# Designs tried in a protein design run: peptides against a protein of PDB entry 3T6J. Part 99

Target 1, 375 residues: chain A of PDB entry 3T6J
Amino acid sequence: PIVESYIGFIESYRDPFGSRGEFEGFVAVVNKAMSAKFERLVASAEQLLKELPWPPTFEKDKFLTPDFTSLDVLTFAGSGIPAGINIPNYDDLRQTEGFKNVSLGNVLAVAYATQREKLTFLEEDDKDLYILWKGPSFDVQVGLHELLGHGSGKLFVQDEKGAFNFDQETVINPETGEQIQSWYRSGETWDSKFSTIASSYEECRAESVGLYLCLHPQVLEIFGFEGADAEDVIYVNWLNMVRAGLLALEFYTPEAFNWRQAHMQARFVILRVLLEAGEGLVTITPTTGSDGRPDARVRLDRSKIRSVGKPALERFLRRLQVLKSTGDVAGGRALYEGYATVTDAPPECFLTLRDTVLLRKESRKLIVQPNTRLE
Target 2, 372 residues: chain A of PDB entry 3T6J as posed
Amino acid sequence: PIVESYIGFIESYRDPFGSRGEFEGFVAVVNKAMSAKFERLVASAEQLLKELPWPPTFEKDKFLTPDFTSLDVLTFAGSGIPAGINIPNYDDLRQTEGFKNVSLGNVLAVAYREKLTFLEEDDKDLYILWKGPSFDVQVGLHALLGHGSGKLFVQDEKGAFNFDQETVINPETGEQIQSWYRSGETWDSKFSTIASSYEECRAESVGLYLCLHPQVLEIFGFEGADAEDVIYVNWLNMVRAGLLALEFYTPEAFNWRQAHMQARFVILRVLLEAGEGLVTITPTTGSDGRPDARVRLDRSKIRSVGKPALERFLRRLQVLKSTGDVAGGRALYEGYATVTDAPPECFLTLRDTVLLRKESRKLIVQPNTRLE

## One batch from the design tools (peptide; aimed at target 1 Y13 I85 E203)

Design b2_p30_7_s1 (made by RFdiffusion4, then SolubleMPNN; from b2_p30_7, 19 letters changed)
Fold by OpenDDE base, seed 4:
Structure b2_p30_7_s1 (fold): chain B 375 residues (1-375), chain A 30 residues (1-30)
Amino acid sequence: as target 1 above (375 residues)
Amino acid sequence: SEEERRRREEIERAEERRSVSELIDHAVNY
């Protein structure tokens, strides 16, 4: 087996200023089978990027092909075990040597190991399918999210010399029909401009790319799914996302009107987009559990994923990208915060649903160091 | 110019710099 490891002061998440690294280290083995799937995805990335719902002028001129490896963690020393790692963190090294995307495959497997009897918010008829395909669907989603989500889209930039990385005369904003009116100036970055919404907005874009592109047969083929299996993977991936959007309410703090987790906020936004699409695509129904306490059920109409869900997500995703590319913070904030707003307004009554989510909150899983054997 | 192209590519690379945080939080919350 190929053994990978790292050690040092790597991640600064626990530093309020994002400057001081926490000591961590891992030892992992390469999952060759899963890595091969990601490699095939990488090989198809340039073609798949063309399937994204924005003009080529809003896509990167050249796709920077990252390395993508799946790792099974043998030991992890740190305050938390990530599901994925992008290394190195140092900008100078990323620029000169490139970067590597790492999926911690067995961490994902642990996160998804849910007992049927503890699986919340799904219809009984979906539970077995969900359990069967949750892992595979998540592999698809993670691959797309990382590679084609975060790896896609162009920022319009004016450099210090006044030169643009786009043709101001010919590039048209597909949302407005007008020439590009805004861009990033020298010294402006995605994070600096979009600030408090930047992380969650980008995660939302990446998750949306995953949902959108998982509908493409080539993607499912890369992961080894065809026919009915491919359709089930798609269904479970979308079902998982809408369920995650409901679960996300745990991470909303009503008193502060803020989100405590960027990915969960992103998933809630996607849920709102898909609910807005209407036509019976997504339904959240408050129920009463067997214990007599509040419960809920999420239903996704499989037959409407392509007809209703895809077009809604397409429009939303394009809008996200256009606003990102043009550095339109006002428009981006208005769009994103609009969908990220949690109220108790009917019909959804999200604040009431939040109480239900909290009541049905699953206990955190204990991650125990695995054993491995050479067979 | 080739220099302008390189600078654009560097800016694009810099923006492609996914924070490790983007990958880390994905699995923990599903």
Scores: peptide ipSAE 0.028, ipTM 0.512, DockQ to the pose 0.064; fails the geometry check
OpenDDE base, seeds 1, 2, 3, 5: peptide ipSAE 0.022, 0.021, 0.026, 0.022; ipTM 0.548, 0.559, 0.537, 0.536; seeds 1, 2, 3, 5 fail the geometry check

Design b2_p30_7_s2 (made by RFdiffusion4, then SolubleMPNN; from b2_p30_7, 19 letters changed)
Fold by OpenDDE base, seed 1:
Structure b2_p30_7_s2 (fold): chain B 375 residues (1-375), chain A 30 residues (1-30)
Amino acid sequence: as target 1 above (375 residues)
Amino acid sequence: EEEERERLREIEEALRRRSVRELIEHPVNY
């Protein structure tokens, strides 16, 4: 078997400032069959990057072909086991040296094991479809998230010699219509500038890229979905995201006004963006469960994904990227923290919904790592 | 020292629980 491993201070999600890495490591075996799908995605990556909703001037100048591999994890040491990985975490290195993408396939498989009777917050009519397509939709989302999410976008930089990596005279900020007014100075990084929101903001950007690009027929084709199946995968991917945004409320601490998990915060932000789009795209309805206790239902109108959802996400995603590229911390923080704010304001009453989410919290699952042997 | 060890154990357990829940409800991408 082909064995891959990494070890070191890698992910900074536990650092309140998003800077200090947690020590982690894994040993895994390459899943060749699943890796082939990601290889096809890599082969299309340069073209798919052009489909992202920002000008080429905000994209990397040169496409660097990454490695993308699906791995079956044999052992993982750390506080959490990811489903996907994009390394290195340094944007400068990603731009100049390239990056590697990993999907932890057997970790995803654990997430696929959902019992229908325990599936919360979905309409009954969506449950079977969700169960059927959750796995495939996750493969699509993870692939896009890692490769075209984390792997996309340019940071505007002034180097130590005062040279810019962009033309100050010709590059226009698509949000303002003006020339670029801010950038990263020598020694400044994404994490150093955006600090407390850097990790979650980047995850939100990457998740948004996934949702946005999964609408592209070529993406679905790469993963082997066509026709009605492709549409179902799209629907379930978006449905999963809006549901995840509701589930995310578990990871908010009202007393401290903070989020305890970067990805969940990101998913909540996306939910807020899609709710703001209105027009019946997303609806969260408080209900009463069969036990007489509070419950809720999330509804996504699949007919409005392209007409309402895509444009809303496009605008939001473009804004995320532009603020990231220009190092506009004030604008970025205002945007992101605005959507990440959890209040009990109507109509959503998110703090009340949080109580419902906590009440409906599923029993803890255990991850058991398998033994493997050569035959 | 024992109080600190207990605190660390509680934190570790909380982190572990969070990780598992995050994975099963929606995979964590890094």
Scores: peptide ipSAE 0.035, ipTM 0.355, DockQ to the pose 0.189; fails the geometry check
OpenDDE base, seeds 2, 3, 4, 5: peptide ipSAE 0.025, 0.021, 0.033, 0.016; ipTM 0.494, 0.345, 0.305, 0.435; seeds 2, 3, 4, 5 fail the geometry check

Design b2_p30_7_s3 (made by RFdiffusion4, then SolubleMPNN; from b2_p30_7, 22 letters changed)
Fold by OpenDDE base, seed 4:
Structure b2_p30_7_s3 (fold): chain B 375 residues (1-375), chain A 30 residues (1-30)
Amino acid sequence: as target 1 above (375 residues)
Amino acid sequence: MEEEKRREEEIKKALEKKGVSELIDHAVNY
């Protein structure tokens, strides 16, 4: 078997300031069959990057072919096991030296099939479709999230010698119409500048890339979905995201105005963006369960994903990238924290919904280290 | 109940046939 491992201070999710890595390590075996699927995505990456909603000047100057491997984890030492990883976590290194993506395939597989009767917050008509396509849609999302999410965009940098990696005279900020007014100085990183929002912001960007690009026919084709199946995968991927945005409320601590999970915060932000788009794209309806206790339903209008959802996400995603590229912490924080704010304001009444989410909370899944043997 | 069980089983079989990961929990980070 091909064995991969890494150890070190990798992820900064446990640092409130997003700067200090937690010591982490894993040993895994390459899943060749699954890796082959991701290789097809890699082969299309350069072209798909051009589909992202920012000018080429905000994308990497030179495409560096990334690695993407599916791994079956044998052992994982850390506070949490991810489904996917993009490393290194330094954007400057990603754009100059390249990066590697991994999908932790057996982690994804362990995710217990949610029994239909236990599936919360979906309309009955969506449950079967959701169950059928959640897995496949998630594979698409993770692949896009890692490869084209984390693997995309450029940081504008002034090096130690005062040289810029962009033309200050010609590069225009698409949001302002002005020349670039801010950048990263030597020694400044994404995490150091954006600090408390850096991890979640980046996850939000990556998740948004996934949703945005999953609409592209080529992506679905790469994953082997065609026709009605492709449309169902898209629908379920978006539905899963909006549902996740609701579920995310579990990870918000109102008393501290704090999010405990970067990814879940990101998903909530996306939900807010899609709710803001309006036009009946997303609807969250409080209900009463069969037990007489509070419940809720999330509805996504399939017919409005492309017409309403995509444009909203496009604008949002572009703003995320532009603010990231320019190191505009003030603008980035204002944007992101604005969408990440949880209040009980109508019509959504998110704090009330949070109570419902907590009431309907499922037991946390346990992942146990597997046994393996050579045959 | 029987129809629901049948549908669930069909879904499982379809997922197995596709060789895709089982239903991933929304709480999974990546």
Scores: peptide ipSAE 0.071, ipTM 0.368, DockQ to the pose 0.037
OpenDDE base, seeds 1, 2, 3, 5: peptide ipSAE 0.055, 0.027, 0.064, 0.044; ipTM 0.469, 0.343, 0.472, 0.357; seeds 2, 5 fail the geometry check

Design b2_p30_7_s4 (made by RFdiffusion4, then SolubleMPNN; from b2_p30_7, 18 letters changed)
Fold by OpenDDE base, seed 1:
Structure b2_p30_7_s4 (fold): chain B 375 residues (1-375), chain A 30 residues (1-30)
Amino acid sequence: as target 1 above (375 residues)
Amino acid sequence: AAEEEERRAQIAEALARASVVELIDEPVNY
């Protein structure tokens, strides 16, 4: 087998200031079959980037083909095992040496081993499809999220010499119809400008790219899904996202008005966007469980994904990208925090739903032993 | 013009490399 490993102070998520890395290390084996799917996705990436809902002027001038590998983890030392990794985290090294995307495939498989009877917040009719396609749909989502989510979009920059990486006279902001009025100056970065929302905002953008592009037939074909299977993978991917948006409420602290997990905040934002789209696309219904305690159901109308969901996500995703590209922190914060706000306002009553989510919370699964077999 | 185009290309390349930052965090127990 091909063995990969890394070790060091890698992730800073546990540092409130994002400056101190946690010591982390893994040893993994390359999953050749899944890696081949990601390689096909990489080969199509330049074409798929054109399908994103922003003009080419807001996309990278040149696509840099990253490495993308699926790994089966043998051992992982750290506070948690991610589903995907992008390394290195050092911007200077990314600029000079490149980067690698990694999917931890067997970690995903363990996370998805939910028993049907324990699967919360889904309609009974969706549970079997969800169990069947959760894994495959997540492979699609992770691939799109990493490669075309994080890998997409251009930042407008003025360098130290005053030169722009865009034509100020010809580039038009698609949201305003005007010339570009803001950009990143020398020494300004995404993280430095967007600060407290930067991580979750970027995750939201990447997740949104995944949902948006998974609708493209070529993407599903790359992953080996056709016909009814492809449609089921799409449905389950979207269903998983809206369910995740509800589950995300666990990670909100009302007393502090704070989100404790960036990805879950992002997923909640997407849920809010899709709820706002209306037309019966997404419905959250409070219920009473068999135990007589509060419960809830999330319903996604499959027939409205393309007609209602896609246009809503398109508009939102374009706004995310435009605000990111232009370094419009005020606009970006207003947009993102607006959707990330958790209130008890009707009809959703999200704070009340949070109590339901907490009540229905399962014990956190501890990954003690990764599942890997030699054939 | 050529120097400016090369500089734009270098900035674009640097930005393209920098944008792939974020990990998909541990899937919360779904």
Scores: peptide ipSAE 0.023, ipTM 0.354, DockQ to the pose 0.056
OpenDDE base, seeds 2, 3, 4, 5: peptide ipSAE 0.134, 0.028, 0.023, 0.025; ipTM 0.488, 0.386, 0.355, 0.390; seeds 2, 3, 4, 5 fail the geometry check

Design b2_p30_8 (made by RFdiffusion4)
Pose (drawn by RFdiffusion4):
Structure b2_p30_8 (pose): chain A 372 residues (1-112, 116-375), chain P 30 residues (1-30)
Amino acid sequence: as target 2 above (372 residues)
Amino acid sequence: PFEFVLEPADPETDAAAVDLADTSHFVAGT
């Protein structure tokens, strides 16, 4: 459509429980030139789902070209203006017929060297160069194969299923599936507090995982003297964001105030656990004399160590999502999402520095439409 | 005829929203 639109109580992020949605609406025009660069990603999107750490039976049944667009926003009502979105938020529809992927083009043009804190003098160079371009990649993947992948196991009214039980097996356990989503049950209705952050974490992780693929970069025009940097800046940005996320964590209540930032911290912790000097957090000192930190990500170890930690992570997340296993999901997540002062990082002590170097986000003013 | 005019954005009179993608990406979905 020339004009793209949508509205309702949709994103569930701000419900302390995680079920009730917050009202919003938007009207934006579809840009053509930048969209083809996405429809390409859609065309070859079919194969990639099978590159995911879980078998094809643990994935949605068919596939689709649901849609991927680039929208110049006219009116976005509500609290915020996301860079990209995958909707409608009803999973059943996501598997049965389809969903849509939205990359808002003109919001970007808005959001783009001393404020590059927690990096090094190198780094921020590659950051300034490849952040914008890589942004499109991460978004594309986050939206398309982030939430586009995965399958829910639901018990329909009768004792039957939405799938064949005897032929499905859990790779982690080896048994046959003993858990699932029953009638009326949904992602938010079960995982609740964690559902948003958990699902986002999965999407971002698939983002990096497939951001390691030559083909996607060929779609975005990255290879050779190019294919490096973008991937690096992407991962580096992910680990840095994992650091900045401490600001949005409330230690007193032992509670996280956001899904994305928490998820990002979780991915950071998983990478730190992979160890092998791949990632480091150094309690340095800024030129101003105050405290500071430098995030160190060894790029040569990306494929040899980091990737395994990813596909094992995604495999577990997805496995627990399909069977709807809350116990394992939480135990696997809230454990990773835990914030403590234990070394050799001391996140409780690092959070202060994160708050000192903290940033307050900008404001986006919107135009109106007058009737003549 | 009914016609429509797209007025330019004005910070004093028009609506504003927090930029969710200021520091990194912000993609929404469930």

Design b2_p30_8_s1 (made by RFdiffusion4, then SolubleMPNN; from b2_p30_8, 14 letters changed)
Fold by OpenDDE base, seed 2:
Structure b2_p30_8_s1 (fold): chain B 375 residues (1-375), chain A 30 residues (1-30)
Amino acid sequence: as target 1 above (375 residues)
Amino acid sequence: PLRYVLEPADPATDRSVVLLSDLDTFVSGR
């Protein structure tokens, strides 16, 4: 078997400032069969990057063909096992040197084993569909999230010699219609500038890329979905995201006005974006469970994903990228923290919903990592 | 032929990594 491993201070999700990496490491075996579909995605990456909702001037100048591998984890040392990884975690290096993507296949496989009776916050009519397509849709989302999410976008930089990696005279900010007015100076990084919101912001961007590009027929084709199946995969992917946005409230601490999990904060932000789009796209309805306690239902109108959801996500995603590219911390923070704010304001009453989420929360998840054998 | 095989922890997927509780939408990592 092909064995991969890595060790180091890599992920910064446990750092409140998003900069200091947690020491982690893993040993994994390559799943050749599962890697094949991701290689097909890699083969289409250059073309798919052009489908992202920002001008080419805000995308990487040169496409660097990455590696993408599905891994079965044998051992993982760290605070949590991810479903996917994009490394290195330095945007400048990704831009100039390249990157590698991995999907932790056996982690995803376990995620597929959802019990219907324990599945919260979904309409009964959606539960079977959700269970059926959660796995496949998540494979799509992870692939897009890593490869085209984290693997996309350009940072505007002025180097130590004063040279720019973009044409100041011709590059236009699509949000303002003006020339570029801010950039990263020598020594400045994404994490150093955006600090407390950097990790969650980037995860939000990557998740948004996944939702946005999963609507592209070529993506679904790469993963082997056509016709009604493709539409169901799309629906379940979006449904999963909006549900995740509700579940995310578990990881918000009202007393401290902070989030304890970057990905969940990101998912809540996306939920807020899609709720803001209105027009009945997303509906969260408080209910009463069979136990007489508060419950809730999330409804996503699949017929409005393309007409309402996509445009809303497009605008939001473009803004995320533009603010990231230009190093506009003030604008980025205003945008992101605005959507990440949790209040009890009607009609959503998110703090009240949080109580419901906490009431229905799952038990602590423990991952067991058995051994291998030779046979 | 001899090969390394992951110990089955999840009969449904024959994967070695398993959660003692259901994994929902929460995933860590980048």
Scores: peptide ipSAE 0.049, ipTM 0.573, DockQ to the pose 0.262
OpenDDE base, seeds 1, 3, 4, 5: peptide ipSAE 0.049, 0.039, 0.074, 0.049; ipTM 0.626, 0.558, 0.580, 0.617; seeds 3, 4 fail the geometry check

Design b2_p30_8_s2 (made by RFdiffusion4, then SolubleMPNN; from b2_p30_8, 13 letters changed)
Fold by OpenDDE base, seed 4:
Structure b2_p30_8_s2 (fold): chain B 375 residues (1-375), chain A 30 residues (1-30)
Amino acid sequence: as target 1 above (375 residues)
Amino acid sequence: MLRFVLEPPDPATDRSVVLLADRDTFVAGK
């Protein structure tokens, strides 16, 4: 088998300031069949990057073909096992030297292996569809999230010699209509500038890229979905995200007004964006479960994904990128923390919903190291 | 053609490592 491994201080999700890497390592085997899908995605990456909702001046100057591999994890040493990885975790290096993407396929398999009777917060008529397409939709989302999410966008930088990697006179901020007024100085990184929101903000951007680009027909074709199947994959991907935004409330600590998990915070933010879009796109309805206790249902109107959801996400995603590129911490924090705020204000009453989420939470899944055999 | 197959550990014979999944690292919700 083809074996891949890595070891070191890599991910900073456990650092409240997003700067200190946690020591981790893994050994994995390449899944050739799944990797082939990601290779096709890589082959289309340069074209798909142009579909992202920011000017080319905010995208990488030169496309660097990355590696993308699906891996089956044999052993993992760390506090948590990701479903996908994009490395290195330095945006400046990503844009100048390139990057590698991996999908941890067997981790995803654990993640989407949910029993129907334990599937919470969905309408009954969506459950079977959700179960059927959750796996495939995850593959699409992971591919887009890692390759075109984490792998996209440019940081505006002034180097130690005072040179800019952008034309100060001609590059215009699409949100303000003005010239670029802020950038990263020598030694400044995404994590160092955005600190407490850096990880979650970036995950939110990457997740948003996934939702946005999964609407592109070419993406679904790459993954082998056509016609009604492609539409179902799109629907389930979006449905999964809005459901995840509700589930995310488990990881909010009201007493401390903070989030404990970056990805979950990101998903809540996306839910808030899509709720703000209105027009019946997303509806969360408190209900009573069969046990007589509080429950909830999330509904996504399939017919409004493109007409309502996409434009809302487009605007939001563009703002995320522009603020990231320019190193506008104040603007970025205001935007992101605004959507990440959890209150009990009507109509959503998120703190009340949180109680429901906690009541209905599923036990944490265990990932067990597999054995190997030769056939 | 050689095929490598991953199998769950046999509790009767294996002392495999059990890890807790960190939901913070998943690209999609559970």
Scores: peptide ipSAE 0.033, ipTM 0.501, DockQ to the pose 0.259
OpenDDE base, seeds 1, 2, 3, 5: peptide ipSAE 0.012, 0.006, 0.007, 0.019; ipTM 0.383, 0.373, 0.377, 0.503; seeds 1, 3 fail the geometry check

Design b2_p30_8_s3 (made by RFdiffusion4, then SolubleMPNN; from b2_p30_8, 16 letters changed)
Fold by OpenDDE base, seed 4:
Structure b2_p30_8_s3 (fold): chain B 375 residues (1-375), chain A 30 residues (1-30)
Amino acid sequence: as target 1 above (375 residues)
Amino acid sequence: MQKYVLLPADPATDKSVTLLSDRDTFVAGR
């Protein structure tokens, strides 16, 4: 088999300041069949990058074709196993030297194994559809998240010699209509500059890219979905995200006003963005479960994904990118923390919903490292 | 063509098996 591995100080999710990597490593086997889908996505990446909602001046100057591989993990040493990885974790290196993407296929397979009777917070009519398309939608989301999420965008940099990697006179900030007023100085990185919000902010950007681009017909075609199936995959992907935003409340600590998981915080932010869009796109309804205790239902209006959801996400995603590119920490923090706040204010009453989420919390799945046999 | 198959691991029978906690929703790392 084709074996891939890595080891070292890589991910900074456990660093409160988002800068120090934890030591981890894995050994995995390439899944050729699934990798072929991601290769097709890579082949379309340059064109799909142009579909992102920011000016070309905020995108990489030169497209560097990355690798993308689906991996089945044999062994993993670390605090947790991701579903996907984009490395290196330095944006400046990503835009100048390139990057590699991986999807951890067997990790996703574990995530797919949800029993209908245990599936929380969905309408009954959505459960079967959700179960059917959860896996395929995850593949799409992870692919987009890694390749076109983490793999997109440009950081404006002034090097140690004072040279800029952008034209200060001609590049315009699409949000302000003004020239670029901030950038990264020599030695500054995304993580060092945005610190406590860097990881979650970047995950939010990547997740948003996934939702945004999954609406593109070419993306679904790459993954082998057409017609009604493609629409169902889109619906379930968006439905999963809004549900995840509710589930995310488990990872918020009210007493400390902090989040314990970067991706979950990101998903909550996206939920807030889509709720803000209004027009009945997303509805969270407190209910009473069959046990007589609090429950909730998340509803997503399929017919409003493109008309209401996409424009809202477009505006938000563009703002995320512009603030990232310009190193505008103040603006970025204000935007992101604004959506990441958890209060008990009506109509959502998120702190009350959190109690419901905790009450309905499922047992954590356990991943065991597999053995192999030769056939 | 040789096919390698991943087998379910049983902590009761294989002491080399490591158990890790997972989440209900997928988590992609960067």
Scores: peptide ipSAE 0.032, ipTM 0.623, DockQ to the pose 0.339
OpenDDE base, seeds 1, 2, 3, 5: peptide ipSAE 0.036, 0.027, 0.027, 0.024; ipTM 0.571, 0.581, 0.533, 0.568; seeds 1, 5 fail the geometry check

Design b2_p30_8_s4 (made by RFdiffusion4, then SolubleMPNN; from b2_p30_8, 13 letters changed)
Fold by OpenDDE base, seed 4:
Structure b2_p30_8_s4 (fold): chain B 375 residues (1-375), chain A 30 residues (1-30)
Amino acid sequence: as target 1 above (375 residues)
Amino acid sequence: PLRFRLEPADPATDRSVVLLSDTDIFVSGR
């Protein structure tokens, strides 16, 4: 088998300031069959990048064909096992040297084993559909998240010699209509500038790219979905995200006004964006469970994903990218922390919902490595 | 073909245990 591995101080999720990498490593085997769909996505990446909602001046100057591989993890040493990986974690290197994407297929396989009776916060009429398409929708989301999420966008940089990687006179900030007022100086990085919000912010951007681009017909075709199946995959992908936004409240610590998981914070932010869009797109309804205790239901109106959801996400995603590109920490923090704020204000009453989420919390799966079998 | 699977295990008997739930599904690297 083809073996891939990495080891080192790679991910900074556990650093409150987003700068110090946690030591991790893995050994994995390439799954050629599962990699095929991601290779098709790579083949379309250059074109799909143009579908993202920012000007070409905010995208990489030159497309660098990345590698994308599905991996079966043999062993993983770290604090957690991701569903996917995009490396290196340096934006400047990504735009000048390229990057590698991986999907950890056997991690996703474990996640797909959700039992219907344990599936919380969904309407009964959505549960079967959710179970059926959760896996496929995750494949789509992971692929887009890695390749076109983390793999997209340009940082405006002034190098040590004073040269800019953009034309200061002609490049216009699409949000302000003005020339670019800020950028990354030599030695400054995404993490160093955005610090405490850097990880979650970037994950939010990548997740948003996934939701946004999964609406593109070509994407679903690449993954082998057509007709009603494609629409169901889209629906479940969006439904999963809004549900995840609710589940995210588990990872919020009210006493410290702190989020303990970057990706879940990101998903909560996306939920807030989609709730703000209004028009009945997303509804969270407190209910009473069969045990007489608090419960909740999340509903996503399928018919409003494109008409209401997409435009809202487009605007938000563009703002994320523009603020990232320009190194506008003040603006970025204001935007992101605004959506990441958890209060008990009506109508959502998120702190109350958090109590419900905690009450309905599922036991985490206990997973052991390695286990191998012949099939 | 060879498959490498993650399996449920008892942390009391196996040290190679990772806690994972749907909320743990994420993409690392940014």
Scores: peptide ipSAE 0.040, ipTM 0.582, DockQ to the pose 0.360
OpenDDE base, seeds 1, 2, 3, 5: peptide ipSAE 0.034, 0.031, 0.034, 0.033; ipTM 0.577, 0.596, 0.603, 0.574; seed 1 fails the geometry check

